# Peptides against a protein of PDB entry 4GXB, part 37

Target 1, 277 residues: chain A of PDB entry 4GXB
Amino acid sequence: VPTEEVSLEVLLSNGQKVLVNVLTSDQTEDVLEAVAAKLDLPDDLIGYFSLFLVREKEDGAFSFVRKLQEFELPYVSVTSLRSQEYKIVLRKSYWDSAYDDDVMENRVGLNLLYAQTVSDIERGWILVTKEQHRQLKSLQEKVSKKEFLRLAQTLRHYGYLRFDACVADFPEKDCPVVVSAGNSELSLQLRLPGQQLREGSFRVTRMRCWRVTSSVPLPSGSTSSPGRGRGEVRLELAFEYLMSKDRLQWVTITSPQAIMMSICLQSMVDELMVKKS

## One batch from the design tools (peptide; made by RFdiffusion4, then SolubleMPNN)

Design b1_p12_4_s3 (from b1_p12_4, 5 letters changed)
Fold by OpenDDE base, seed 2:
Structure b1_p12_4_s3 (fold): chain B 277 residues (1-277), chain A 12 residues (1-12)
Amino acid sequence: as target 1 above (277 residues)
Amino acid sequence: SEEVFENPVFEP
């Protein structure tokens, strides 16, 4: 692609549009810096955020595809898909809520975290009770962003990234699950007919390894999942989990977001490694 | 295709 000046749209978690003028040859960091400058986010806080490629669903929700890598050209990465449903989103890129303290000290950082958190609650990524929801709404009405975040930090799945409904082979084969990544774990939530909501929490520290597999299903006449055309790549994330002492078991998640899940795992691992150093 | 990631923070 020839080097040209272009207008690039970057979305916040709440769908707010940030337009930046960049070069088509600008790498991810260059674009991120441009977005930060547009938002008046200080340079020292840029590292707490990343750009993500997402698919915007019909309801306006985002399905995270992957994190944009350092060597990527965001303009090319998004436009090459030739679909308006693909967007670039700015989101915080750390897991430990302790880092919120650094970000919240800045007005822009605070606003970004607040907007993200509000959106995550509205989308049901953060789990809230009725009472908690009332409290959050009250704080939102008062525009008490710091207090809102402090309360939100105590909520279940705060800081988690929620994936689209998919399928896992745990606890049973072909179980419909909702996967969320956060707090150094993968949470698998399922509701079987006539049963209560069940959650499997898989801590990253108990994963020996994980793998991402891409395969092309054989044209079998039974399209079991609505929306997968013949020849669509099947993605799976599998991880080998220490279920009990000396008992490793593979858990496999079949999801178009398997790559994003793997990126989350790696990111959580990286953060844990930094803490151990 | 398959890509495997070993976990350096695995605690057995």
Scores: peptide ipSAE 0.659, ipTM 0.971, DockQ to the pose 0.863
Fold by OpenDDE base, seed 5:
Structure b1_p12_4_s3 (fold): chain B 277 residues (1-277), chain A 12 residues (1-12)
Amino acid sequence: as target 1 above (277 residues)
Amino acid sequence: SEEVFENPVFEP
């Protein structure tokens, strides 16, 4: 691709558009710096955020595809898909809420965290009770961003990334689940017919390893799943989990977002490694 | 294709 100046749209979690002028040859960090400059985010806070490739759904929700890598060209990465549904999103890229304190000290950082958190609550990524929702709305009406975040930090799945509904082989084969990543775990939520919502928590420290598998199903003549066209790539994330003392078991998630789930696992592992050093 | 990741923070 020839080096040209282009206008690139980057979205915040709430759908706010940030337009930046960049070169087609600019790498992920260059684009991130341009976005930071446009937002007046100080350089020392840039490292707390990342750019993600997402697919925007009809309802405006984001399906995270992957984190943009350092050597990628964001303009090329998004335009090569030849679909307007693909977007670049700026989001915080750390898991420990303690880092919020650093980001919140800056007005722009505070605004970014606030906007993200409001959006995550509205999308149901952060789980709230009726009373908590009332309290949050009151704080939002007062525009008390710091207090809002302090309350939000105590909520279930604060800081988690929620994935699209998919299938797992736990607790039973072919279970419909909603996976969320955060707080050094994968949360698998399922609701079986006539049953209450159940959640399985899988801590990263109890995963010996994980794997991502890409396969093309053989055209089995049985059109079992109507929606997957013949020849679509199947992605799976599997992890070997310490269920009990000296008992390892594989758990497999079948999802188009398996790569993104793996990226989250690696990111959580990396953060834990930093804390142990 | 398959890619495997070993977990350095695994606590047996």
Scores: peptide ipSAE 0.656, ipTM 0.971, DockQ to the pose 0.873
Fold by OpenDDE base, seed 1:
Structure b1_p12_4_s3 (fold): chain B 277 residues (1-277), chain A 12 residues (1-12)
Amino acid sequence: as target 1 above (277 residues)
Amino acid sequence: SEEVFENPVFEP
C-alpha cells in the first residue's frame, strides 16, 4: 500500500471515538503513540495499553478478534476486512490490578481505566451484587473515579475479558459456556437448564500447554445446523490441564475467538514470567 | 492447521 496520510478511528472501551491522523505505513506502536498524544496520555503510560481488533455487534458490544501485533499496520489490518463492523479499540493490556496504581496517578490514565471499568460493568463482564451496584452508582454520580476503581478492583472478574457464548467439551460434550480470561485463569461459566450458574476455573499455572486449531468442516451431508454455513472455518482452543495429581486432561473450547483466547493465555504467561524474574 | 504453545509457568 502506498504511504498516505489517513484518518483512523480508534475507539475506547465505552465507544468514545478518537480520530488520529496517521500514515498507512504506521505500525501499531506509531498509531498507539498518536492515540496517546490525542488523549494527552504521557509516554511512560503508553506501554500499559494496546490496540485490539474487534467486531462491533448490533448492540454496540465488542467481540474481541485479536490484539494487533507490533509489525502490523493498523489501518491496513482494519480496512482490509472491508466491513464497518470491525474496529480498533484501545484497552489496558495488563492483568495484575497492581499496575492500575501506576496508571491512576495520571488524570488521563485514570479516566481511561474508569471508562473501561464502567463499560465492563455495564456489559456484565464484571460481576456485581445489588449492593455493590448501588455503591458503584453512588460513586459514579459523585464522579469519584479513584474510589470507584478501588471498589471495582475488589469485584468478581475485575480485569477479565469476556468472550461470546461458545461451546466446550467440559464438563460434558457440547456444553454451552461463556469464557472469561483474567487473573491468570480461564473462567468457564455454564448454565444448564433448571440449574444455577456454574463456574469452572482453569488456572494458567496448571496448563501444561495449549493449542489453537483451525479446520474446515467436511461437508458431512447430514445435520445442517442452520447457523454454521458449509464453509466456515472452525476454530478451537484446547489446553492440557492438570485436573489432579499426575492427571492431565485436554479441555477443548470451540469458538471463533479461539485466537484471542490464545493471545490472552500468552499475555498472562508473559506477565507471570515478568513477576518471576 | 495447528499451533501448540508450551507453558513455561506450568507448575506440575
Scores: peptide ipSAE 0.657, ipTM 0.971, DockQ to the pose 0.882
Fold by OpenDDE base, seed 4:
Structure b1_p12_4_s3 (fold): chain B 277 residues (1-277), chain A 12 residues (1-12)
Amino acid sequence: as target 1 above (277 residues)
Amino acid sequence: SEEVFENPVFEP
């Protein structure tokens, strides 16, 4: 693609549009810097955020596809998909809420975290009780962003990414699950017909390894699941988990977001490595 | 295709 100046739309978690003028040849960091400049985010806070490729659903929710890599050209990455449903989203890229303290010291950083957190609560990514929700609404009405975030930091799944409903082979084969990544774990929530919500927490430190598999299902003649067209790539994330002392077991998640889940695992691992160093 | 990631922070 020839180097040209283009207008690129980057969304915040709440759907707010940030328009930046960039070159088609600008890499992810260049675009991120342009977004930061547009928002008046200080340079020293840029590293706390990343650009993500997402698919916008009909309800306006975002399905995270992947994190944009450093060598990528965001304009090309999003436009090459030739679908308006794909967007670039700015989101915080760290997991430990302790880093919120650094970001919250700046007005723009505070606003970004606040907008993200409000959106995550509205989308049900952060789990809240009725009483907590009332408290959060009161703080939101007062526009007390710092107090709002401090309360939010105590909530279940604060800072998690929630994925679309998918299937896992745990605890049983073909279990419908909702996966969330955060706090150095994968949370698998399952609700079987007529049963209560169950949650499995899989800590990253208990994963020996993980793998992403892509396969094209052979046209088996009989079970035309009507919705999966012939030739759709099946993605799976599998991890080998230490269930108990000296007992490793593979857990497999079948999801179009398997790549994004793997990116989250790697990101959580990287953050843990920094803390150990 | 398959890509495997070993976890350096695995605690056995």
Scores: peptide ipSAE 0.659, ipTM 0.971, DockQ to the pose 0.864

Design b1_p12_5_s1 (from b1_p12_5 with F9Y K12Q)
Fold by OpenDDE base, seed 2:
Structure b1_p12_5_s1 (fold): chain B 277 residues (1-277), chain A 12 residues (1-12)
Amino acid sequence: as target 1 above (277 residues)
Amino acid sequence: EFENPEAFYDLQ
C-alpha cells in the first residue's frame, strides 16, 4: 500500500467514534498515539490501552477478533478485510483492577474506563444483580464515575472479555458455552438441558500449556448448522489443565475467537510475570 | 503449543 494520509476510525467500547489522521504506513503504536492525542490521554497512560480488531454484530455488539500487533499496520489490517463490519476498538489491555487506580487519576483515563465499564455492563459482560444494577444506574445518573467504577470493580466478571457463544468438550462433548477471560482465568458458563447455569473456572496458573489449531471440516453428511458455509475454517483453543493433584486434562474450545482467547491467555500470563518482577 | 511459564507457580 502506498504511504498516504488517511482518516482512520477507531471506536471506544461504547461505540463512540474517534477519527484520527494517520499514514497508511503507521504502525499500531503510531495509531494508538494518535488516538491518545485525539482523546487528550497522557503519554504515560497509553500503555494501559491497546487496539483490537473486532467484528461489529448486527446488534452493535463487538466480537473481538484479535489484538493488533506492534508491527501491524492498523489501516491495512482493517481495510484488507473488505468488510465494514470490521472495526478497530480501543480498550484497556490489563487485567488487574489495581492498574485502574493509575488510569483513574487522569480525567481522560477515568472517562475511558467508565465508558468501557458501562458498555460491559450493558452488554452483560459484567454480571450484576438487580440491586447492583439499581445502584449503578443511580451513580450513572449522578455522573459519579469514580464511585461507579469502585462499585463495578467489586462485580462478577469485572474486567473480563466476554466471547460469543461457542462449543467446548467440557464438561461434555459439544457443550454450548460462553467463555469469558479475566482475572487470570477462563470462565466457562454453560446451561445443560434441565440444569441451572453452571460456571467452570480455569485459572491460567493451572494451565500447563495451550494451543490454537485450525482445521477444515470434512463435509460430514450431518446437518451443518446453516450459518457455517461449506469449507469454513474451524478454530480451536486447547489447553492442558491441572484438574486435580497429578491429573492433567485437555480442554478444547471450538470458537472463531480461539485466537483472541489465546491472546488473552498470553496477556494474562505476561501480566502475572510482570507483577512478580 | 505455548508453554505457560506461570504454570503451577502458586501451587509450589
Scores: peptide ipSAE 0.466, ipTM 0.921, DockQ to the pose 0.068
Fold by OpenDDE base, seed 5:
Structure b1_p12_5_s1 (fold): chain B 277 residues (1-277), chain A 12 residues (1-12)
Amino acid sequence: as target 1 above (277 residues)
Amino acid sequence: EFENPEAFYDLQ
């Protein structure tokens, strides 16, 4: 692609648009720096955020596709998809809420975390009780951003990424699940017929390994699953999990977001490694 | 396949 100056739209979690002038040849870090500069985010806080490729749904929700890698050209990565549904989103890229303290010391960092957290609550990514919701709304009305975040940090699935509804082979074959990644785990929420909502927690420290596989379903004449077009690539995330002492078992999640799930696993592992160093 | 270097660290 010829090097040209272009206007690139980057979204915040709340859908706020940040327009930056960049080169088509600018790499992910260059674009991230441009976004930071546009927001007046200090350079020392840039590392707490990343750019993500997402698909915007009809309801305005974001389906995370992948994290943009360092060598990528964000302009090319998003425009090559030839669909306006694909967006670049700025989001915090760490998992431990302890790092919020560093980010919250800056006004811009605080605003970014606040906007993200409000959005995550509104989207149901963070799970809240009625009473907690009332408290959060009161703090939001008062514009008490620090207090809002401190309360939010105590909530279930704070800092998690929630994926689209998908299918797993655990606890039963072809089980509908909602996967969330955070706190060094994959949380699998499921409701079996006649049962209450259950959550399975898969800690990354109990995963020996994981893999992403892609397959093209053979044109089986009969079982057109309603909504999967003939020939859609099936992505799966499989991980080998220590279920009990000396018992490893493979768990497989079938999801278009399998790549993003694997990126989350790697990112959580990387953060754990950094904390030990 | 990605091997997890943090596997079972908290179990040792």
Scores: peptide ipSAE 0.468, ipTM 0.922, DockQ to the pose 0.067
Fold by OpenDDE base, seed 4:
Structure b1_p12_5_s1 (fold): chain B 277 residues (1-277), chain A 12 residues (1-12)
Amino acid sequence: as target 1 above (277 residues)
Amino acid sequence: EFENPEAFYDLQ
């Protein structure tokens, strides 16, 4: 691609648009710096955020596709998909809420975390009780961003990424599940027919390994579900989990977001390694 | 396949 100056749209978690002028040859960090400059985010806080490729749904929700890598050209990465549904999103890229303290010290950082957290609650990524929701709304009405975040930090799945509904082979084959990644775990929420909502927690410290696989389903002669085109690649995330003492078991999640799940696992592991060093 | 260097750290 020839090097040209272009206008690139980057979204915040709440859908707020940040328009930056960049070169088509600018790498992910260059674009991130341009976004930071546009927002007046200090340089020392840039490392707490990343750019993500997402698919915007009809309701304005984001399906996270992957994190943009350092060597990527964000303009090329998004435009090569030739669909207006694909967007670049700025989001915090750490898991430990302790790092919120560093970000919250700055007005812009505080605003970014606040906007993300409001959006995550509105989208049901963060789980709230009725009473907690009332308290959060009161704080939001008062525009008390710090107090809002302090309350939010105590909530279930604060800082998690929620994925689209998918399928797992645990606890049974072909179980419909909702996966969320955060706090060094994958949370699997499932509701079997006639049963209560269940949640399984898979801590990364109990995962020996993981892998992403892609397959093309063979045309089985029977009822192709009308929605899966004949040639759609099936992605799976599989991880080997220590279920009990000396008992490893593979768990497989079938999801178009398997790559993003794997990126989350790696990122959570990396953060754990940094904390131990 | 990605091996997890943090595997079982809290269990050892």
Scores: peptide ipSAE 0.463, ipTM 0.922, DockQ to the pose 0.068
Fold by OpenDDE base, seed 1:
Parts: C-alpha cells; structure tokens; sequence
Structure b1_p12_5_s1 (fold): chain B 277 residues (1-277), chain A 12 residues (1-12)
C-alpha cells in the first residue's frame, strides 16, 4: 500500500472518538503514540494501553476480536475488513489493578481508567450489587474519579474482559456460557434451566496448555442452530485443565472470540512471568 | 498448542 496520510478514528471504551492523522504505513506503536499525543497522555504511560480490533454491535457494545500486534498497520487492519462495524479501541492492557496506581497519578490516565470503568459497569462487565451501584452513582455525580476507581477495584470482575455469549462443553456438552477473562482466570458463567447463575473459575496456573482451532462444519443435513450460517468457520478455544490431583481434563469453548480469549490467556501468563522476574 | 510456562507453579 502506498504511504499516505490518513485520518484514523480510534474509540475509547465509552465510545468517545479520537481522530488522529497517521500514515497508512504506521505500525501499531506509531498509531498508539499518535493517540496518546492527541489525548495528552504522557509517553511513560503509553505502555499501559493497547489498541484492539473490535466489532461494534447495534447497541454500541464492543465485541473484542483481537489485540493489534506490533507489526500490524492499524489503518490497513481495520479498513481491509470493509465493514463499518469494525473499530479500533484503546483500552488498558494489564490485568493487575496495582498498575492502576501508576496510571492514576496522571490526570489523563485517571480519566481513561475512569471512562473505561464506568463503561464496564454500565455494560455489566463488572458485577455490582444494588448498594454498590448506588455508591458508584453517588461518586460519579460528585465526579470523584479516584474514589470511584478505588471502590470499583474491589468489585467482582474488575479489570475483566467480558465476551459474547457462547457455548462450552463444561459442565455439560453444548452449555450456553458467558466467558470473562481477568485476574489470571477464565470465568465461565452459566444458567442451566431452572437453576441459579453458576460461575466456574479456571485459573491459568492450572492450565497445562491451550489451543485455538478452526473448523468448517460439514454440511450436515440437520437443522443447525438458527444463528450460525451453515458455512461459517467455527472457532474453538480448548485448554487442558488440572481439575484435581493427577486429573487433567480438556475444556472446549466454542466462540468467534476464541482468538481473543487465547490472546488474553497469553497476556495473563506474560504478566505473571514479569511479576516473578 | 501453547504450553503454559506458569502451569502448576503455585501448586509446587
């Protein structure tokens, strides 16, 4: 692609648009730096954020597709999809809330974390009680961003990424689940017919390995479920989990976000390794 | 397949 100056739209978690002028040949880091400069985010805080490719839903929610890699050209990556539903989103890219302290020291960093956290609560990614929600609203009305974040950091699934509803083979085959990644785990929320909401936690430290596979469903003459077209690629994330002493079991999640899930697993593992070094 | 280098670290 010829090198040309272009306007690129990058979204914040709350849907705020950041327009940056970049080259079509600019790599992910170059675009990230341009976004940081536009926001007046200090250079030393850039590393706490990443660019993600997402699909914007009709309700304005984001379905995360993948993290943009260093070698990628964000303009090309998003425009090659030839669909306006695909967007680039800026989000924090670490898991440990301890790193929030570094980011919160700066006004712009604080604002980014605040906007992301508000959005995550509104979207139900962070789980709140009625009383907690009342407290958060009160702090939001007072524009007490630091206090808001400190309370939010204590909430269930703070810092998690929530995926679209999908299917797993746990606890039973073809079980509808909602997967969330965070705090070095995959959380699987499920509601079986007539039962209460259940949550299964899969800690990454108990995963021996994982893989992503793609398959094309054979044209089986049977009425496939109405939502997946007969010809769509099926993505699966499978991980081998230590269920108990000396008992490994494969767990398979069928999701179009299987790639993003695997990226989250790798990212959580990488962060754990950094903390031990 | 991605092997997890952090597998079972906290179990040792």
Amino acid sequence: as target 1 above (277 residues)
Amino acid sequence: EFENPEAFYDLQ
Scores: peptide ipSAE 0.462, ipTM 0.921, DockQ to the pose 0.067

Design b1_p12_5_s2 (from b1_p12_5, 5 letters changed)
Fold by OpenDDE base, seed 4:
Structure b1_p12_5_s2 (fold): chain B 277 residues (1-277), chain A 12 residues (1-12)
Amino acid sequence: as target 1 above (277 residues)
Amino acid sequence: EFTNPVAYYDLL
């Protein structure tokens, strides 16, 4: 692609548009710096955020596809998909809420965290009781961003990424689940027929390994599952988990977002390694 | 079925 100056749209978590002038040859960090400059975010806070490729759903919700890597060209990455559904989103890229303290010291950082958190609550990514929701709404009405965030930090799944409904082989084969990643875990929420909502926590520290695989279903002559068109790539995330002492078990999640899930796992592990050093 | 590993991570 020839190097040209282009206008690139980057969305915040709440769908707010940030337009930046960049080169088609600008890498992810260059674009991130341009976004930071546009928002007046200090350079020392840029590292707390990343650019993500997402698919915008009909309801305006984001399905996270992957994090843009350092070597990528964001303009090319998004435009090459030839669909207006794909967007670039700015989001915080750390997991430990302790890092919020650094970001919240700056007005722009505070605003970004606030907007993200409001959006995550509205989308049901952060789990709230009725009473907590009332308290949050009161703080939102007062525009008390710091207090809002402090309350939000105590809530279940604060800082998590929620994925689209998918299928796992745990606890049973072909089990419908909702996966969320955060706080060094994968949370699997499931409701089996006739059962209450269950949540399984899979801590990354108990994962021996994980892998993402892609498969193309062979046209078996008989029962084409009606919904999957011929030739649709199936993505799976599999991880080997220490269920109990000396008991390893593979858990497999079938999801179009398997790549994003694996990126989250790696990111959580990386953050844990930094904290140990 | 054709299965191709996209990524593999080992924590051990």
Scores: peptide ipSAE 0.016, ipTM 0.600, DockQ to the pose 0.101
Fold by OpenDDE base, seed 2:
Structure b1_p12_5_s2 (fold): chain B 277 residues (1-277), chain A 12 residues (1-12)
Amino acid sequence: as target 1 above (277 residues)
Amino acid sequence: EFTNPVAYYDLL
């Protein structure tokens, strides 16, 4: 692509549009800096955020595809897909809520975290009781962003990234699950017929390894699962988990977001390593 | 069926 000045749209978690003028040759960091400048986010807080490629669903929800890598050209990455459903989203890129303290010290940082958190609650990524929801709404009405965030930080799955419904082979084969990544874990929520909601917590510290694989299903004459066209690439995330003492078991998640899940795993591990250093 | 490894991470 020739180097040209272009207008690039970057979305916040709440769908707010940020238009930045960048070069088609600008790398991820360049675009991120442009977005930060547009938002008046100080340079020292840029590192707490990342750009993500997402697919916007019909309901306006975002399906996270992957984090944009440093060497990528965001304009090219999004436009090459030739689909308007793909967007670039700015989101916080750390897991430990302790880092919120640094970000919240700045008005713009606070606003970004607030907008993200509101959106995550509205989308059901953060789990809230009726009472908690009432409290959050009250704080939102008062525009008490700091207090809102402090309450939100105590909520289940705060800071988690929720994935689209997918399938896992745990606890049983072909189990429909909702996967969420956060707090150094993958949370697998499932509801089996006639059973209560169950959650499996898979801590990254108990994962020996993981892998992402891609496969092309053979044209089988039978039931196309709703949403997969014939010949669509099947992605799987498999991780080997220490279930108990001296018992490793593979868990496999079949999801178009397997790559994003693996990115989350790596990111959580990296953050843990930084904390240990 | 064609399978291709995309990524592998080992934490050990």
Scores: peptide ipSAE 0.016, ipTM 0.595, DockQ to the pose 0.100
Fold by OpenDDE base, seed 3:
Structure b1_p12_5_s2 (fold): chain B 277 residues (1-277), chain A 12 residues (1-12)
Amino acid sequence: as target 1 above (277 residues)
Amino acid sequence: EFTNPVAYYDLL
């Protein structure tokens, strides 16, 4: 692609648009710096955020596809897909809420965390009781962003990324599940027929390994799943998990977001390694 | 079924 100046749209978690003028040849960091400059985010806080490729759903919800890598050209990465559904989103890129303290000391950082957290609550990514929701709304009405975040940090799945409904082979074959990544785990929520909502926690520290695979289903005759077009690539995340002492078991998640799940796993492991050093 | 590995990570 020839080097040209272009206007690139980057979205915040709440759907707010940030327009930046960049070169088509600008790498991910260059675009991130341009976004930071547009927002007046200090240079020392840029590292707490990343750019993500997402698919915007009809309801305005974001399905995270992957984190943009350092060598990528964000303009090319998003435009090459030739669909207006794909967007670039700015989001915080750490898992430990302790890092919020660094970001919250700056007005712009505080605003970004606040907007993201409000959006995550509204989308049901962060789980709240009725009473907690009332308290959060009161703080939101007062525009008490710091207090709002302090309360939010105590909530279930704070800082998690929630994925679209998908399928796993655990606890049974072809189980519908909702996967969330955060706090050094994959949380699998499921409701079996006639049962209460159940959650399985898979801690990354108990994963021996994981892999992502892609496959093309063979044209099976009659059982076309109504929603998958002929020839759609099937992505799977499989991880080997220490279920009990000396008992390893493979768990496989079938999801178009398998790549993003693996990125989350690696990111959580990397952060844990930094904390141990 | 054709399976192509995309990524593999080992923690051990």
Scores: peptide ipSAE 0.016, ipTM 0.599, DockQ to the pose 0.101
Fold by OpenDDE base, seed 1:
Structure b1_p12_5_s2 (fold): chain B 277 residues (1-277), chain A 12 residues (1-12)
Amino acid sequence: as target 1 above (277 residues)
Amino acid sequence: EFTNPVAYYDLL
C-alpha cells in the first residue's frame, strides 16, 4: 500500500469517536501515540492501553476480535476487512487493578478508565447488585469519577473482558456458556436446564498449555445447527487443565473469539511473569 | 488446603 495520509477513526469503550490523521504505513504504536496525543494522554501512560480490532454489533456492543500487534498497520488491518462493522477500539491492556492507580493520577487517564468502566457496567460485563447499582448511579450523578472507580474495583468481574455466548465441552458436551477473561482466569458462566446460573473458574496458573485450532466442517449431510453456515471456519480454544492432583483434562471452547481468548490468556500470563520478576 | 481448581458457585 502506498504511504498516504489518512483519517483513521478509533473508538473509546463508550463508542466515542477519536479521529486521528496517520499514515497508512504507521504501525500500531504510531497510531496509539496519535490517539494519545489527540486525547492529551501523557506519553508515560500510553503503555497502559492497546488498540483492539472489534466487530460492532447491531446494538452497539463490541465483539473483540483480537489485539493489534506491534508490527501491524492498523489502517490496513481494519480496512482490509471491507466491512464497516469492524472498528479499532482503545482499551486498557492490563489486568491488575493496582495499575489503575498510576492511570487515575492523570485527568485523561481517569476519564478513560471511567468511561470504560461505565460502559462495562452498562453492557453487563461487570456484575452489580441492586444496591451497588444504586451507589454507582449516585456517584455518576455527582460525577465523582475516582470514587466511582474505587467502588467498581471491588465489583465482580471488574477488569474482565466478556465474550459472546459460545459453546464448551465442560461440564457437559455442547454446553452453552458465556466466557469472561480477567484476574488470571477464564470464567465460564452457564445455565443448565432447571438450574441456576453458575460460574466456573479456570485459573491460568493451572493450565498446562492451550491451543487455538481452526477447522472447516466437512459438509456432513446432517442438518446444520441454525447459526453456522456449512462453510464457516470453526475456531476452538482448548486448554489442558489440572483438575486435581495428577489429573489433567482438556477443556474445549468453540467460539469465533477463540483467538482473542488465547491473546487474553497469554497477556495474563505475561503480566504475572512481570510481577514475579 | 488445595482449593478446588475448578470452583463453581451460584451467581444468584
Scores: peptide ipSAE 0.018, ipTM 0.607, DockQ to the pose 0.037; fails the geometry check

